# Peptides against a protein of PDB entry 6FRK: the designs that were tried, part 193

Target 1, 411 residues: chain A of PDB entry 6FRK
Amino acid sequence: NEEVLNAMLKEVCTALLEADVNIKLVKQLRENVKSAIDLEEMASGLNKRKMIQHAVFKELVKLVDPGVKAWTPTKGKQNVIMFVGLQGSGKTTTCSKLAYYYQRKGWKTCLICADTFRAGAFDQLKQNATKARIPFYGSYTEMDPVIIASEGVEKFKNENFEIIIVDTSGRHKQEDSLFEEMLQVANAIQPDNIVYVMDASIGQACEAQAKAFKDKVDVASVIVTKLDGHAKGGGALSAVAATKSPIIFIGTGEHIDDFEPFKTQPFISKLLGMGDIEGLIDKVNELKLDDNEALIEKLKHGQFTLRDMYEQFQNIMKMGPFSQILGMIPGFGTDFMSKGNEQESMARLKKLMTIMDSMNDQELDSTDGAKVFSKQPGRIQRVARGSGVSTRDVQELLTQYTKFAQMVKKM

## One batch from the design tools (peptide; made by RFdiffusion4, then SolubleMPNN)

Design b2_p21_5_s1 (from b2_p21_5, 12 letters changed)
Fold by OpenDDE base, seed 2:
Parts: C-alpha cells; sequence; structure tokens
Structure b2_p21_5_s1 (fold): chain B 411 residues (1-411), chain A 21 residues (1-21)
C-alpha cells in the first residue's frame, strides 16, 4: 500500500514539475499530502486514486491562498492602482485589460503611462486606450516617471475618476535603479494597491522574480499573464508563495477581453487537467445560451435556416476564442486549434455574417435557402453587391450552408 | 443539460470548422 501511494505521488509530483510548479513547493506538497492521507482508510477499499487526487487538490488550493484578503476598489472613491513588473511580462497590456474590465462594470476608469524608459510605451498605451475608449495621460517630453505619475494622478483625481491605473517602467533584468524608481513613484502617488504582473511562461524563474519585487516594493496583488490553454499555471503558485499576495486576475490571451477574475477552484482544476467546468458553466450562463432551446429544438427536427446559421455564428463570436472554451471541456486537448487558425476562422465567420446581413427575410428564413438562390440567380448578384463580395463568395456561403443543413438533417 | 448543450455546441463548431476549411 505505501509503495502504491509513493508511486502515485511520484506521478503527481512529475506532472506538477512539468506544469512549472517550483520544486520546493512540490516537495512540501508531497509531504503535506502524505501526512493528510490516512493509510488505514486506504486499506478499507476506498479508491486510492480519488483520495490522493482530493488530497493534492486541497493542498494546491492552500498554496494559492496567501491567507490575505485581496484589495478591492471602493465605489465612489478614487482608487490608485500602480502596476509593476518586468518588461515583456504583459504589464502594459494588462493595465489596458484591467481598465477595460472596470469600465465595462460602469467604473470611471483611466490610464497613466509612467514608462519613460521604453521608446513608444506611451504610443502603445494610447493606442490600446483609444481602441477601448479609456481616458489616458502621459508625456512625450517628460522623462521623470515621478512627475508624469504625480501629474496624471492629480489630473484624474480632480476629474473624479474612480479607477486610476499607473503603468510603470519595466526592465529586462532586476536592477536597483528600477526598484528605486518604482519606490519614488509609489511614494509620490501613494497607491491604494500595487499589482505585480507576472508572465506564467517564465516557469521556475517566477519565484526569484516575484521575491525580488516583494523585497523592494509593497506588492499587494498579483496578476498572472499568458495563461493560454498551453500555459503551465505552476508559476502562479510560486508568485503567491513569494509575494504572499493573492492573484486577483489572469490574462488568458492577447485580446482585451482575454482577462478574468482569478478563481482558485477552476484554476487548480485546470492545472490538474480536470478542465474548468465551473468557468465553462459561468461562461455559458453569461452568453444566455439558454435562450437557444428553440434553436436546439429546430436542430433536433432537422430544420436549419440561414438565420439559424447566422445566430450560431453570433453565439460562436460571443463565446470568444473557442480554443479556450474547448480547453475548459474535460478530455479536449489544448492543441485542438492553433491560434492562427482561430483568428482566420473568426475572420471567415465575420465575412459570412456580412454576406448574410445583405440577405432578406425570405432568404434567411427559408428551410432551403440554397434552393431560393438557385431558382433566382439574381438574388446572388444582389447579395454580392450589397455585401461588397464576389458572387463566388455568396455561392461558397450557400455551399457551406447546404453542407451544414445536410449534417443537421443527419443528427 | 448544460454539458449536453456544450457537447452539441462543440460538435457544431467542429462541423463548422470542417466546412470552413
Amino acid sequence: as target 1 above (411 residues)
Amino acid sequence: ELEELLKELTELYLKYQEILE
């Protein structure tokens, strides 16, 4: 029995090490799991595998919990949030994602670029902020980040902003000059929260980097970036352990919407390859896909119109990166769709929707849309002209629709 | 029900991808 336990623990430890969990944390977890398992209960015929998995899950949950309550912004107050982190951590992109998150929740949000070191930092922030319609501040001429941060914070406080996000300079290496600059900025603006942004892809280096920041600045929150379907979440555990600060958000891609509040249970489930059923449920509920009972019923009856196809494309578009959704389903490999194929597929879907926007109700609601167009070829030319596409593109859409409608009839 | 819906949507999406390729 002890040999079987040790073998199973070795497999779990190997999987955690392969997930970039720090070797010290894996050793500690192994000891904690071994101490938490009652070997006498294992002798009684309980499923040893389930018991070990549950013990591992429970200990991983403890490793993600720093025992400190996460800072939360206060509504109707001025909340200053300072971002710190290495260059390439996704810090600047994450500032924009967080600003957009709060803006969508109805908070009066703004961005300050206090990165005077990196050429084009302000232009990058300005581009991201403008796309998201977020107010921003920065300078092309001022080289002191303390002046920029102070002026920007004062400006947005006077304008009664609720969320004031300050992006600071990143460096490629841990330099004392960077930490002194961060301390000077922090002392000048007196932030309510300091957020350390960490790239999950740096793996075993996460602990040393996170510790170096925490030892120099009062990090109170962590955001982990590049937690794409392939990203090994093990570095997040190292960041929490080193900073003793909670993970508040995760970045799951490059899009501004690829950002979510951190949830411990779903994260650990995903890290163990169990999928994120709760996050999937939440995402489906956010999409109000329950209103699609009528669509599912039509599909069950083998009825499929161009309008039904359009509505399905809208649903797929609302779901966002479908690779992320597939990666939330247990048993679907993360490799199922390359990011390149997904963007191209989304562009194709948008093109198809634009063609369908030029169709009339008779064409959209026909149970045999292809036959409507085949009987009156002038409809193809009208739709092509209306959508700015070739007649070939419309014929390709109708061919795709026909193939799909045939598949639905076989369901 | 939701797991079934997700399976159905996944199958639909896969079929769409196969058609779009």
Scores: peptide ipSAE 0.006, ipTM 0.354, DockQ to the pose 0.187
Fold by OpenDDE base, seed 3:
Structure b2_p21_5_s1 (fold): chain B 411 residues (1-411), chain A 21 residues (1-21)
Amino acid sequence: as target 1 above (411 residues)
Amino acid sequence: ELEELLKELTELYLKYQEILE
């Protein structure tokens, strides 16, 4: 019995170490799980494997819970959120993602670029903000981040913004000059929340990095980025342990929508390779299920139009990186789609949709769209001209549609 | 019903990817 327990715990500990969980935390977890099971085995004839899995799950849940309630913005108030983190952590991208998240929820949101160190920081923020239609502030001439942050915060407070996000300078190393700059900015703007942005891909370095930031600035929240990569997220446990601050959001990709509120149970389930069924359900529910049911019913009847294909492409695009969705399904490995293939596939889908935007309702709603175009080749030329593509690109789309419609008819 | 729907959507997506590649 004890040998089986020790063997299973060794396997779990190995998997956690391979998931970039800090060695100290894994050791502590192993001891806590042993102590918990020794107490439970005294009481119940339960399946030992399920008991061990449950004990491991409970201890992992405790490791991601700092015992501190996450900060939340107050509606109708000005909430200043300062971002801190290393260069390359995804901090600037995460500022835009958080701003977009709150904007979509009906918050008056703005962005301030107080990164004077990195060349093109303001241009990057401006580009992201403009694409998302988020108001922004920054300077090309002011070199003092304190002045930029203070002026930007004052401006947006006077304009009654509710969410004021301040992006700060990053460095490649823990430099005293960076920490002093962060302290000066924090003292000047008096943020309601300081968010540490951490790259999950730094693995075992997560603890030391997170601790260095917490020791210098009053980090109250953590955002973990690049969880769509090879990083299994074990570094997130290290960040919570070091900062004693909750993870509030996770970044799950490069898209502005690849950003979600942190949920402990789904995260631990994913970390253990159990999948994220709840996140999958939430993601599917964000897709209007009613539209998908109607589409599946049409597919079951062997009906498939160019409009139905367009709607499917919209659904795929709304789902975001499908590698993540597949990674949420138990038994589908995260490696099933390489990141490079997915961006290219999304660009291809968007091109196909742009071609279909130049089609008329008769063409889109025909149960035999390819035959409509084959009977009147002038339609192909019209669509090609309207979408700015070659007649070949339209023919390729129609060929793909025909292949798909044939597959649907065989279902 | 939702699991079946998700499976059908996943299978459909995979078929689309095979066509787009």
Scores: peptide ipSAE 0.011, ipTM 0.358, DockQ to the pose 0.121
Fold by OpenDDE base, seed 5:
Structure b2_p21_5_s1 (fold): chain B 411 residues (1-411), chain A 21 residues (1-21)
Amino acid sequence: as target 1 above (411 residues)
Amino acid sequence: ELEELLKELTELYLKYQEILE
């Protein structure tokens, strides 16, 4: 019995190490699980595998829980949220994702770019903010991040913003000058929450990096990014252990919608390869897939319009990265869809939708949309001008539509 | 029902990818 337990614990420990869980945490977990398992209950014929899995799951849940309540913004107050993290952690993108999340929840949100170190940081933030219709502040001329942060926070407080997000300079290295700058910014703006953004793909380095930030600034929340990657998220456990701060959100891709509140149970289930059934159910419920029954019925009747294609593209975009949905289903490996093609496909879908936004109802609702455009070539030129694309791009869309409509007729 | 719907959406998405490639 003890030999079987030790063999199974060795397999679990190997899987956790392959999931980028810190070796110290894996050792501690092994000891805790071994101490929590009643060997007498294992002798009574209970499914030893299920019992060990449950014990491992329970100990992983404890590792993700810092025992500290997550900070939440107060309604009707100005809440200042300062972001800190290394360059390449996804910090700037995550600022925009968090602002967009709160905006969608009906909060008056804004963004401040206090990154004066990286050339084009403000342009990148401005592009992301403008695309999401989020108010922003920054400077092209001011080089002091303290001045920019202070002026921006004051401006948005005076304008009664509820969520004020401050992006700071990220450096490539943990340099003392970076931490001093972060402290100066924090002292000037007095943030209600400091969010550390960590890249999950750094693996075993997560502990040391998270600790270095916590030792210098009062990190109160963690956001883990790049969980769409090969990173199974084991580094998140190291971040919680080092910062003693809760994970509040996860970034699951590069899209602004690839951002969700952290849930402990689904995360641990996914880490163990058990799938994320709860997250799958939540995503399916958010999709309002009941509206897709009407579309499936139309498809069964062999009718497919440009509007039906547009609605399908909207549904695909609402689903987010389909690889993430499949990765939530038990037994569908993360490798089922090649990661590189999905973002490019989403960008292509958005471009196609923008072309269709310039079409009229007669064009969109025609059962032979391609023939409508072929009979009146002036429609192609109108749509091309309206969407800011070439006539070739519109013709390519119509060619794709025709292929789809032919496939639907064969279904 | 959910698994069937996800399967149908998966098949649809894959067909869309094949046409977009």
Scores: peptide ipSAE 0.005, ipTM 0.348, DockQ to the pose 0.120
Fold by OpenDDE base, seed 4:
Structure b2_p21_5_s1 (fold): chain B 411 residues (1-411), chain A 21 residues (1-21)
Amino acid sequence: as target 1 above (411 residues)
Amino acid sequence: ELEELLKELTELYLKYQEILE
């Protein structure tokens, strides 16, 4: 029994190390799991594998819980949120995501760019903020981040903003000059929350990075980014352990809406490859996929129109990065779609939808759409002209539709 | 019902990816 336990724990420890969990945490977890497992209960014929998995799950949940309640903004107050983190952590993008999240929840939200180190920082923030219709402040000429942060915070306090997000300078590495700048900004604006943004893809470096920030600045919250990539999120455990601060949100992609509140149970389930059924249910409910019953019924009848294809492309686009959805389904690996292929696929889908936007209702609603176009080739030319594409692109779409409609008829 | 729907949507999406590749 003990040999079997040790073998299974070795496999789990290997998988956790491959998920970028810090070696010290993996060792501690192994010891805690061994101490939590009753060997007598294991002798009673219980599924040893399930028992070990449950023990591992419980210990991982404890590692993600810092025992500190997450800071939450107060409605009707001016809440100043300062962001800190290295360059490339996704900090600037995450500021915009958080601002957009609160704006969608009906908070009066704004952004301040206090990154004077990177020449394009303000332009990037301005671009993101303008696209999301979020008010912003920054300077092209002021080099002191303390001045920019102070002026911006004062301006937005006077305008009765409820959420005031301050993006600070990043560096390529931990430097004393960066930490002094962060302390000066923090002292000047007196933030209600300091958010450390961490890139999950840095793996074993997460502990050292998170500790370096916490030792210098009163980090109260963590946001983990790039959980849509090859990073399984094990670095998040290191960040919580080092900062003793809760993860409040996760960044799950490149879109402004690829941002969600952190949930412990779904995160650990995903880390262990068990999927995220709760997050999947939440996403499906948000998508109002209730109209899919009508589609499923049509598919069962072997009926598939160009409109049905268009609606499916809309549903796929609404789902966001499908790699995330697949990674939420138990038994589908996170690597099922490379991120590069997904963006290209989304661009292709959008192009196909633009072609279909130039089709008429008769063409879209025909059960034999390809035959409608084959009988009247002038329709292809009309659609091509209307969508600004070649006749070849329209023919390729019709070929794809025909292949899919044939697959549906075989279902 | 949701698991079945998700399975069907996943299968649908995979078929679309195979067509788009």
Scores: peptide ipSAE 0.012, ipTM 0.378, DockQ to the pose 0.127

Design b2_p21_5_s2 (from b2_p21_5, 15 letters changed)
Fold by OpenDDE base, seed 5:
Formats: sequence, structure tokens, C-alpha cells
Structure b2_p21_5_s2 (fold): chain B 411 residues (1-411), chain A 21 residues (1-21)
Amino acid sequence: as target 1 above (411 residues)
Amino acid sequence: DELEELAKLRKLYLEFEKILE
């Protein structure tokens, strides 16, 4: 029995190391699991594998819980949230995602760009903020981040903003000058919350990086980014351990909607390769996929129109990348979509939808839309002109539609 | 029942991805 336990723990430890869990945490977990398992209960014929999995799951849940309550903004107050993190961590993108999240919840939200070090930082923030219709502040001429942050916070306080997010300079290296600048900004604006943004893909470096930030600034919250790729998120455990701060959100892609409140149970389930059934159910419920009953019924009858395809593309765009949804399914690997293809796929979908926006109801609602266009080639030219694309692009869309419609007929 | 519907939707989406590639 002890040999079987040790063999199974070795497999679990290997899987956790492959998931970028810090080697010290894996060793500690192994000892804790070994101490928590009653060998007598294992002898009684209980499924030894399930017991070990449950014990491992419980210990991982404890590692993600810092024992500190997450900061939450107060309604009707001015809440200043300062972001800190390395360059390339996704910090600037995450500021916009968090601002958009609060805006969608009915908070008066704004963004401040206090990154004076990176050329084009303000332009990037401005582009993201404008796209999401979020008010923003920054300067093209002021080089002192303390001045920009102070002026921006004062401006938005005077305008009665409830959520004031401040993006700071990120550097490629943990330099003392970066930490001093962050301290000066923090002292000037007196933030209610300091959020450390960490890239999950840095693997075993997560502990050292998170610790370096916590030792210099009063990090109170963690956001983990880039959980859409090969990163199983094991580095998040290291961030919590080092910062003693809760993970409040996760970034699951590059889209502004690829941002979710952190849930411990689904995250650990995914880390163990059990899938995220709860997060999948929540995301499905949030999308009101109940409206797909009519679609499922049509699909059962082998009917699929260009309008049905358009509605599915809208659903795809609302759900975010399918790779994320698929990565929530038990047994689907995170490798299903290569990272590079996601933005290109979304741009492709948007282009296809723009072509379909130039189609008429007869074309969209036809059970044989491709045949409607083949019988009257002038329709292709009309749609191409209306959408500003080539006739070839319209023909490619119709070819794709025909493949879909044939597949639906075989379902 | 919800899981079966989700599985059907997922299958459909997987096929959509393959066609969009």
C-alpha cells in the first residue's frame, strides 16, 4: 500500500512540475498529502486513486488560498487601483480588461497611463480604452510618472469616478530604479489596492519575480495572465505563496473579454487535468446559450443557413476564443489552438460577418445559400461591393458555408 | 441534458474551427 501511494504521488508530482508548479511547493504538497492520507482507509477497498486525487486537490486549494480576504471596491467611493508588473506580463492589457469588467458591472471606471518609459505605452492604452469606451488620462510630453499619476487621479476624483486604474512603467528586468519609481507613484496617489500582474508562462521564475515585487511594494492582489496557452498555471501557486495575496482575476487570452474572476476550484481542477466543468457551465450560462435550442433543433433537421452561421460567429466572438472553452473540457489539451491563430481567426470571423452584413434576407435565410449565389452571380458582385471585399472573398465565404452545411447534414 | 447539449455545441465548434483553418 505504501509503495502504491509513493508511485501515485510520484506521478502527481511529475504532473505538477510539468504544470510549472514550483519544486519546493511540490515537495511540501507531497509531504502534506502523505500525512493526510490514512493508509488504513486505503486498505478498506476505497478507490486509492480517488483518495489520493482528493487529497492532492485539497492541498492545492490550500496553496491558492493566502488566508487573506481579497480587496473589493466600495460603491460610491473613489477607489484607486495601481497596477505593477514586468514588461511583457500583460499589465497594460489587463488594466483595460479590469476597467472594462467594472464598467460592464455599472461602475464609473477610468484608466491612467503613468508608463513614461515605454515608447507608445500611452497610445496602446488610449487605443484599448477608446475601443472599450473607457475614459483615460495620460501625457505625450510629461516624463514624470508621479506627475501624470497624481494629475490623473485628481482629475478623475474631481469627476466622481468610482474605479481609477493606474498603469505604471514595466521594465524588462527587476531594477531598483523601477521599484523606486513604483514607490514614488504609490506614495503620491495612495492607492486603495496594488495589483501585481504576472505572466503564467514564466513557469519556475514566478516565485522569484512575485517575491521581488512583494518585497518592494505592498502588493495586495494578483492577476495571472496568459492562461490560454501551454501554461497550466502552476506558477500562480508560487505567486500566491510569495505575495501572500489572493488571485483576483485571470487573463485567458488577448481579447478584452478574456478576463474572468478567479475561482479556486475550477482552476485547481484544470491544473490537475480534470477540466473546468463549473467555469464552462458559468460561461455557457453567461452566454445565454439556451437561445441555441432553436439552433440545435435546426441542426437536428440538417438545416443550416448563412444567418445561422452568422449567429454562430457572433456567439464565438462573445464567448472569446474556442481554445479557452475547449481547454475547460476534460481531456481536451490546451494545445488545441496555437496562440498565433487566435487573433487571426477572430479577424477572419469579423471579415466574414462583414461580408454577411451585405447580404439580404433571401440570401441569409435560404436553406441553400450557395445555390442562390451560384444561380445569380450578380449577387456575389453586389455583396463584394457592399462589404468592400473582392468577389473571391465572397466565394471563399460561400465555399466555407457549403462545407459547414454539408457537415450539419451529416450530423 | 445540459452537458449533452454542450457536447453537441462543442462538436459543432470544433468542426467550425477546422473549416476556418
Scores: peptide ipSAE 0.031, ipTM 0.492, DockQ to the pose 0.156; fails the geometry check
Fold by OpenDDE base, seed 2:
Structure b2_p21_5_s2 (fold): chain B 411 residues (1-411), chain A 21 residues (1-21)
Amino acid sequence: as target 1 above (411 residues)
Amino acid sequence: DELEELAKLRKLYLEFEKILE
């Protein structure tokens, strides 16, 4: 029994190391899991694998919990949020994502560019802010980030902004001059929250970098970027351990919408390859559940129309990248996301929807849409002409629909 | 029940992906 436990723990530890979890944390987790497992309960015929997985899951949840409550902005108050992090961490993009997130929630949000070191930093921020319709401040002439940050914060305080985000200079290396500049900015603007932005792709370097920032600046929150479907989330655990600060958000792509509040359980489930069932349920629930209940009921009866397929394509388009949805499904490896150019897949969906937009209600609502078209081939030609596609494209859609409808009948 | 519904949805999405390949 102990040999089996040790073998399984070795596999889990290997997987965590492959996920860029810090070796010290993996060792400590192994010891904690061993101490938490009752070997006598393992002898009673319980699924040893499930028990070990549960123990590992529980210890990972503890590792991502710093025991500190996350800072939250107060509505109707001026909340100054200072961003810190290395150049290339996604800091500037993350400032825009966070600003957009709060703006969409009805907060009066603005952005300040206090990066005077990087040429074009202000232009980049301005471009991102303008695209998102977020008010911004910066200078082309002022070289002191303290002056820019102070003036920008004062301006937006006077204009009664609720969320004031300050982007600071990043550096490629941990330089004392950078930390002194960050301290001067922090002292001048007195931020309510200091957010450290970390790139998850830096792997084992996450701990050392996060610690260096925490030792110099009072980091209170962490945002982890580049948590795309292939991103090894293990660096996030290292950041929490080093900063003793909660992860508040994650960046899951390059788009402004590829930004979500951090949830512990879904993150750990994904890290362990268990999928994000809760996040999938939440995303499915954010998709107006009323349409899903009707679909589920139709699926139970083996009914699936072209309209039902169209509605599902709309839902997929609303959920964002289909690859991200699939990556939330347990048992779909990360390799499932690699095959499709997301843009090409979305273009294909739009093409299929455009074909269906040229169908009539009789065609869309038929429980056997393929038979409706097979009985009257003139319908295919009409739809093809209406949508500007070939008759072959319509036939391919109908073939695909037929495969779905057959699958639904077997469910 | 929610898990069964989710499993059905997952199967549906898998087939959608094959169409989008």
Scores: peptide ipSAE 0.036, ipTM 0.493, DockQ to the pose 0.103
Fold by OpenDDE base, seed 4:
Structure b2_p21_5_s2 (fold): chain B 411 residues (1-411), chain A 21 residues (1-21)
Amino acid sequence: as target 1 above (411 residues)
Amino acid sequence: DELEELAKLRKLYLEFEKILE
């Protein structure tokens, strides 16, 4: 029994190391799991694998809990949120995502660009802020981030903004000069919250990086980015351990809405490759896929029209990148669609929808749409001309539809 | 019931992925 336990724990430890969990945390987890498992219960013929998985899950949940309550903004007050993190961490993008999140929740939100180190930082922030209709402040000429941050915070306090987000300079390396600058900015603006932004893809470097920031600045919150990529998010555990600060949000893609409040259970489930069933349910519910009852009922009857396919393409587009949906399905890794493939897939989806926009109601609502087109080839030519595509593109769509409709009939 | 609906939705999306590849 102990040999079997040790073998299974070795596999789990290997998987956690491959998920970028810090080696010290993996060792500690192994010891805690061994101590938590009752060997007598394992002898009683219970599913040893499920018991070990549950014990591992429980210990990972503890590792992501810093034992401190997350800071939350107070309604009707001026809440100053300072962002810190290395260049390439997604800090600037995350500032815009957080601002957009609060704006959508009805908070009077603004952005300040105090990144004077990176050429074009202010232009990037301005572009993102303008696209999201978020008020912003920055300078093209002022080189002191303390002056920019102070002036921006004062301006937006005077205008009664509730959420004031300050983006700071990120450098490529942990330099003493960066930490001194961050400390000077923090002292000048006296932020209510300091958010450390961490790239999940840096793997084993997460602990050392997070510690270096915490040792210099009073980090109170963590945001983890790039959880849509190859990173399984194990570095997030290292950030929590080093900063003793809660993860408050995660970045799940490149879009401004690819940003969600951190949930412990879904995150650990995803880290273990169990999928995010809760997050998938939440996304499905947010989409008001109540209209899916009608679809599910049609699917139960083996009926699937071109209109039903169009509606599903609209739903996929509303749910965001297809990879995010797949990454929520147990057994489908986050690696299923590379970011390049997502944009291409979305462009392909949009092209298919544009072809279907040139179809008539008889074609869209036919239970045998492919047969309607096969009986009257002139319909293919009409649709092709109407959508500005080749007859081949329409035929490819109909071939895909036919394959899908056949699969639905087998469901 | 929600899990069965989710399983159907998952199967649907898996087939859409193959179409989008």
Scores: peptide ipSAE 0.032, ipTM 0.427, DockQ to the pose 0.105
Fold by OpenDDE base, seed 1:
Parts: C-alpha cells; sequence; structure tokens
Structure b2_p21_5_s2 (fold): chain B 411 residues (1-411), chain A 21 residues (1-21)
C-alpha cells in the first residue's frame, strides 16, 4: 500500500511540476498528503486514486489560501488601488480589466498612468481606457511618477470617484531605484490596496519575483495573468506562498472581459485537469444560450443546417477562446487547443462565417445545404465572389459542414 | 438536466474542434 501511494504521489508530483508548481511546495504537499492519508483506510477497498486525488485537492486548496481576507472596495468611499509588477506581466492591461470590471458593477472608476519609464505607456492606457469609456489621467510631459500619481488621485478624489486605479512603471530587473520609486508613489497616494500582477508563464521564477515585491512594498493582493496560454497556473501557488496575499482576480485572455474573480475550487480543479463545471455552467448561462435547447432539439432530430453551424460559430466567438471553454470541461486538458494558435482557430471561424454571410436563406436553411450547392455549382461561385474567397474555400466549408451534418444524423 | 445539456454541447464543440483542425 505504501509503494502504491508513493507511486501515485510521484505521478501527481510530476504533474504539479509540469504545471509550474514550485518544487518546495510540491515537496510540502507530498509530505502533507502522506500525513493526511490513513493507510488503514486505503486497505478497506476505497478507490485509492480518488482518495489521493481528494487529499491532493485539499492540500492545494490550502496552498492558495493565505489565511488572509481579501481586500474589497467600500461603496461610496474613495478606494485607491495601486498596481505593481514586472514589465510584461500584463499589469497595464490588468488595470484596464479591473477598471472595466468595477465600472460594469456600477462603480465610478478611473485610471491613472504613473508609468513614466516606458515610452507609450500613457498612450496604451489611454487607448484601453477610451475604448472602455473609463476616465483616465496621465501626462506626456511630467516625468515624476509621484507627481502624476498624486495629482491624478487628488483630481479623482475631488470628482468623487469610488475606484481609483494607479498603474506604475513595470520593472525588468530588481533594481533598488525602481522599488524606491514604487515606495515613494505608495507613500504619496496612500493606497487602500496594493496589487501585485504576476505572469503565470514565468513558471518557477514566480516565487522569487513575488517575494522580491513583497519584501519592498506591502503587497496585499495578487492578480495572476496569462492563464489562457500554456501556463497551467502553478505559479499562482508560489505567489500566494511568497506574498502571503490572496489572489483576487485572474486574467484569462487578451480581451478586456477576459478577467474574473478568483475562485479557489474551480482553479484547483482546472489545475488538476478536473475541469470547471460550475464556471462552464455560469459562462453558458451568461451567454443566454437559451437557443441551445432549440439546437439540441434539432440535433436530436438529425437536423443541422448551415445556419445552425453559423449560430454555433457565433456562440463560440461570443464564449471567447474555445480552448478556455474546453479547458473548463472535465477530461479536456488545456493541451487540446495548444497545438493550434487560438487566434488562428478564431480567424478560421471568422473566415467560415464570412463565407456563410454571402449565402442566401435557401442555402443556409436547407437541411442539406451541401446538396443545394452540388446541384447548382453557380452558387459556389456566387458565394466565393461575395465573400472574396476561392471556390475551393467554399467547397472546403461545405465539406466540413457535410461531415458535421453526417455526424448529427448518426446521433 | 443542465449537465445533460452541457454534455451535448461538449460533444458538439468537440466535433467543431475537429473540423477546425
Amino acid sequence: as target 1 above (411 residues)
Amino acid sequence: DELEELAKLRKLYLEFEKILE
């Protein structure tokens, strides 16, 4: 029994290391799991695999819980939120995502660009803020981030903003001068919350980086970015361990809406490849896919039109990155779309939809759309010309549709 | 059952993924 336990724990430890979980945390988890598993209960015929998985899950949940309550903004008050993090961590994008999140929740939200080090930082923030209709402050001429941050905070306090987000200069290196600047900004604006933004893709470096920030500034919250990519999120555990601060949000893509409150259970389930059924249900419900019942009913009858395919492509496009949706489904690893550039897959879908936009209702609503085109080849040429594609591209779409329609008929 | 609908949706999306490959 101990040999079996050790073998299974070795597999789990390997998988956690492959998920960018810090080696020290994996070792600690292994010891904790061993201590939590009653070997006598394992002898009683309980599914040893399920027991170990449950023990691992519980210990991972403990690793993401710093035992500190997350800061939350107070309604009707001025809440100053300062962002800190490395350059390329997605900090500036995350500021905009958080601002947009609170704005959508009915908070009076604004953005301040106190990044004077990076050329075009203010233009980038301004572009994002303008697109989201978020008020912003910054300077093209002032080089002192303390002045910009102070003036911006004062301005927005006087205008009774509730959420005041301050973006600071990202750093490439642990230069002491740069941490001093962050401390000066923090001292000047007296933030209610300091958010460390961490890129999940840096893997084993997460601990050292998170610690370096915590040792210099009073990090109270963590946001983890780039969880849409190959990053399995194990670095998040390292950030919590190093900062002793809760993860409050995660960034799950490039879009301003690719931002969600951190949920421990779904995150750990996803990290273990168990999926996030709850998050999938929530996401499906948010899409108001009430039309799914009608589609499911059509599918049960073996009916599938080009319009039905178009509507499904539109739904996939609305749901965001298809890989993320699949990654929420139990038994689909994050690796499912990892072979394809997700942007390339979305571009392919958009191309197919553009071809279908040139089809008429008779073609779209036919129970055998491919047969409509096969009987009148001039339709293919019309659609090709209308969509600016080759006749081959239209034929490829029809071939794909035919394959799908045949599968639906076999259901 | 929401789970049954999700399972059908999953099956549908899996087939779409294969088409996009």
Scores: peptide ipSAE 0.031, ipTM 0.424, DockQ to the pose 0.121

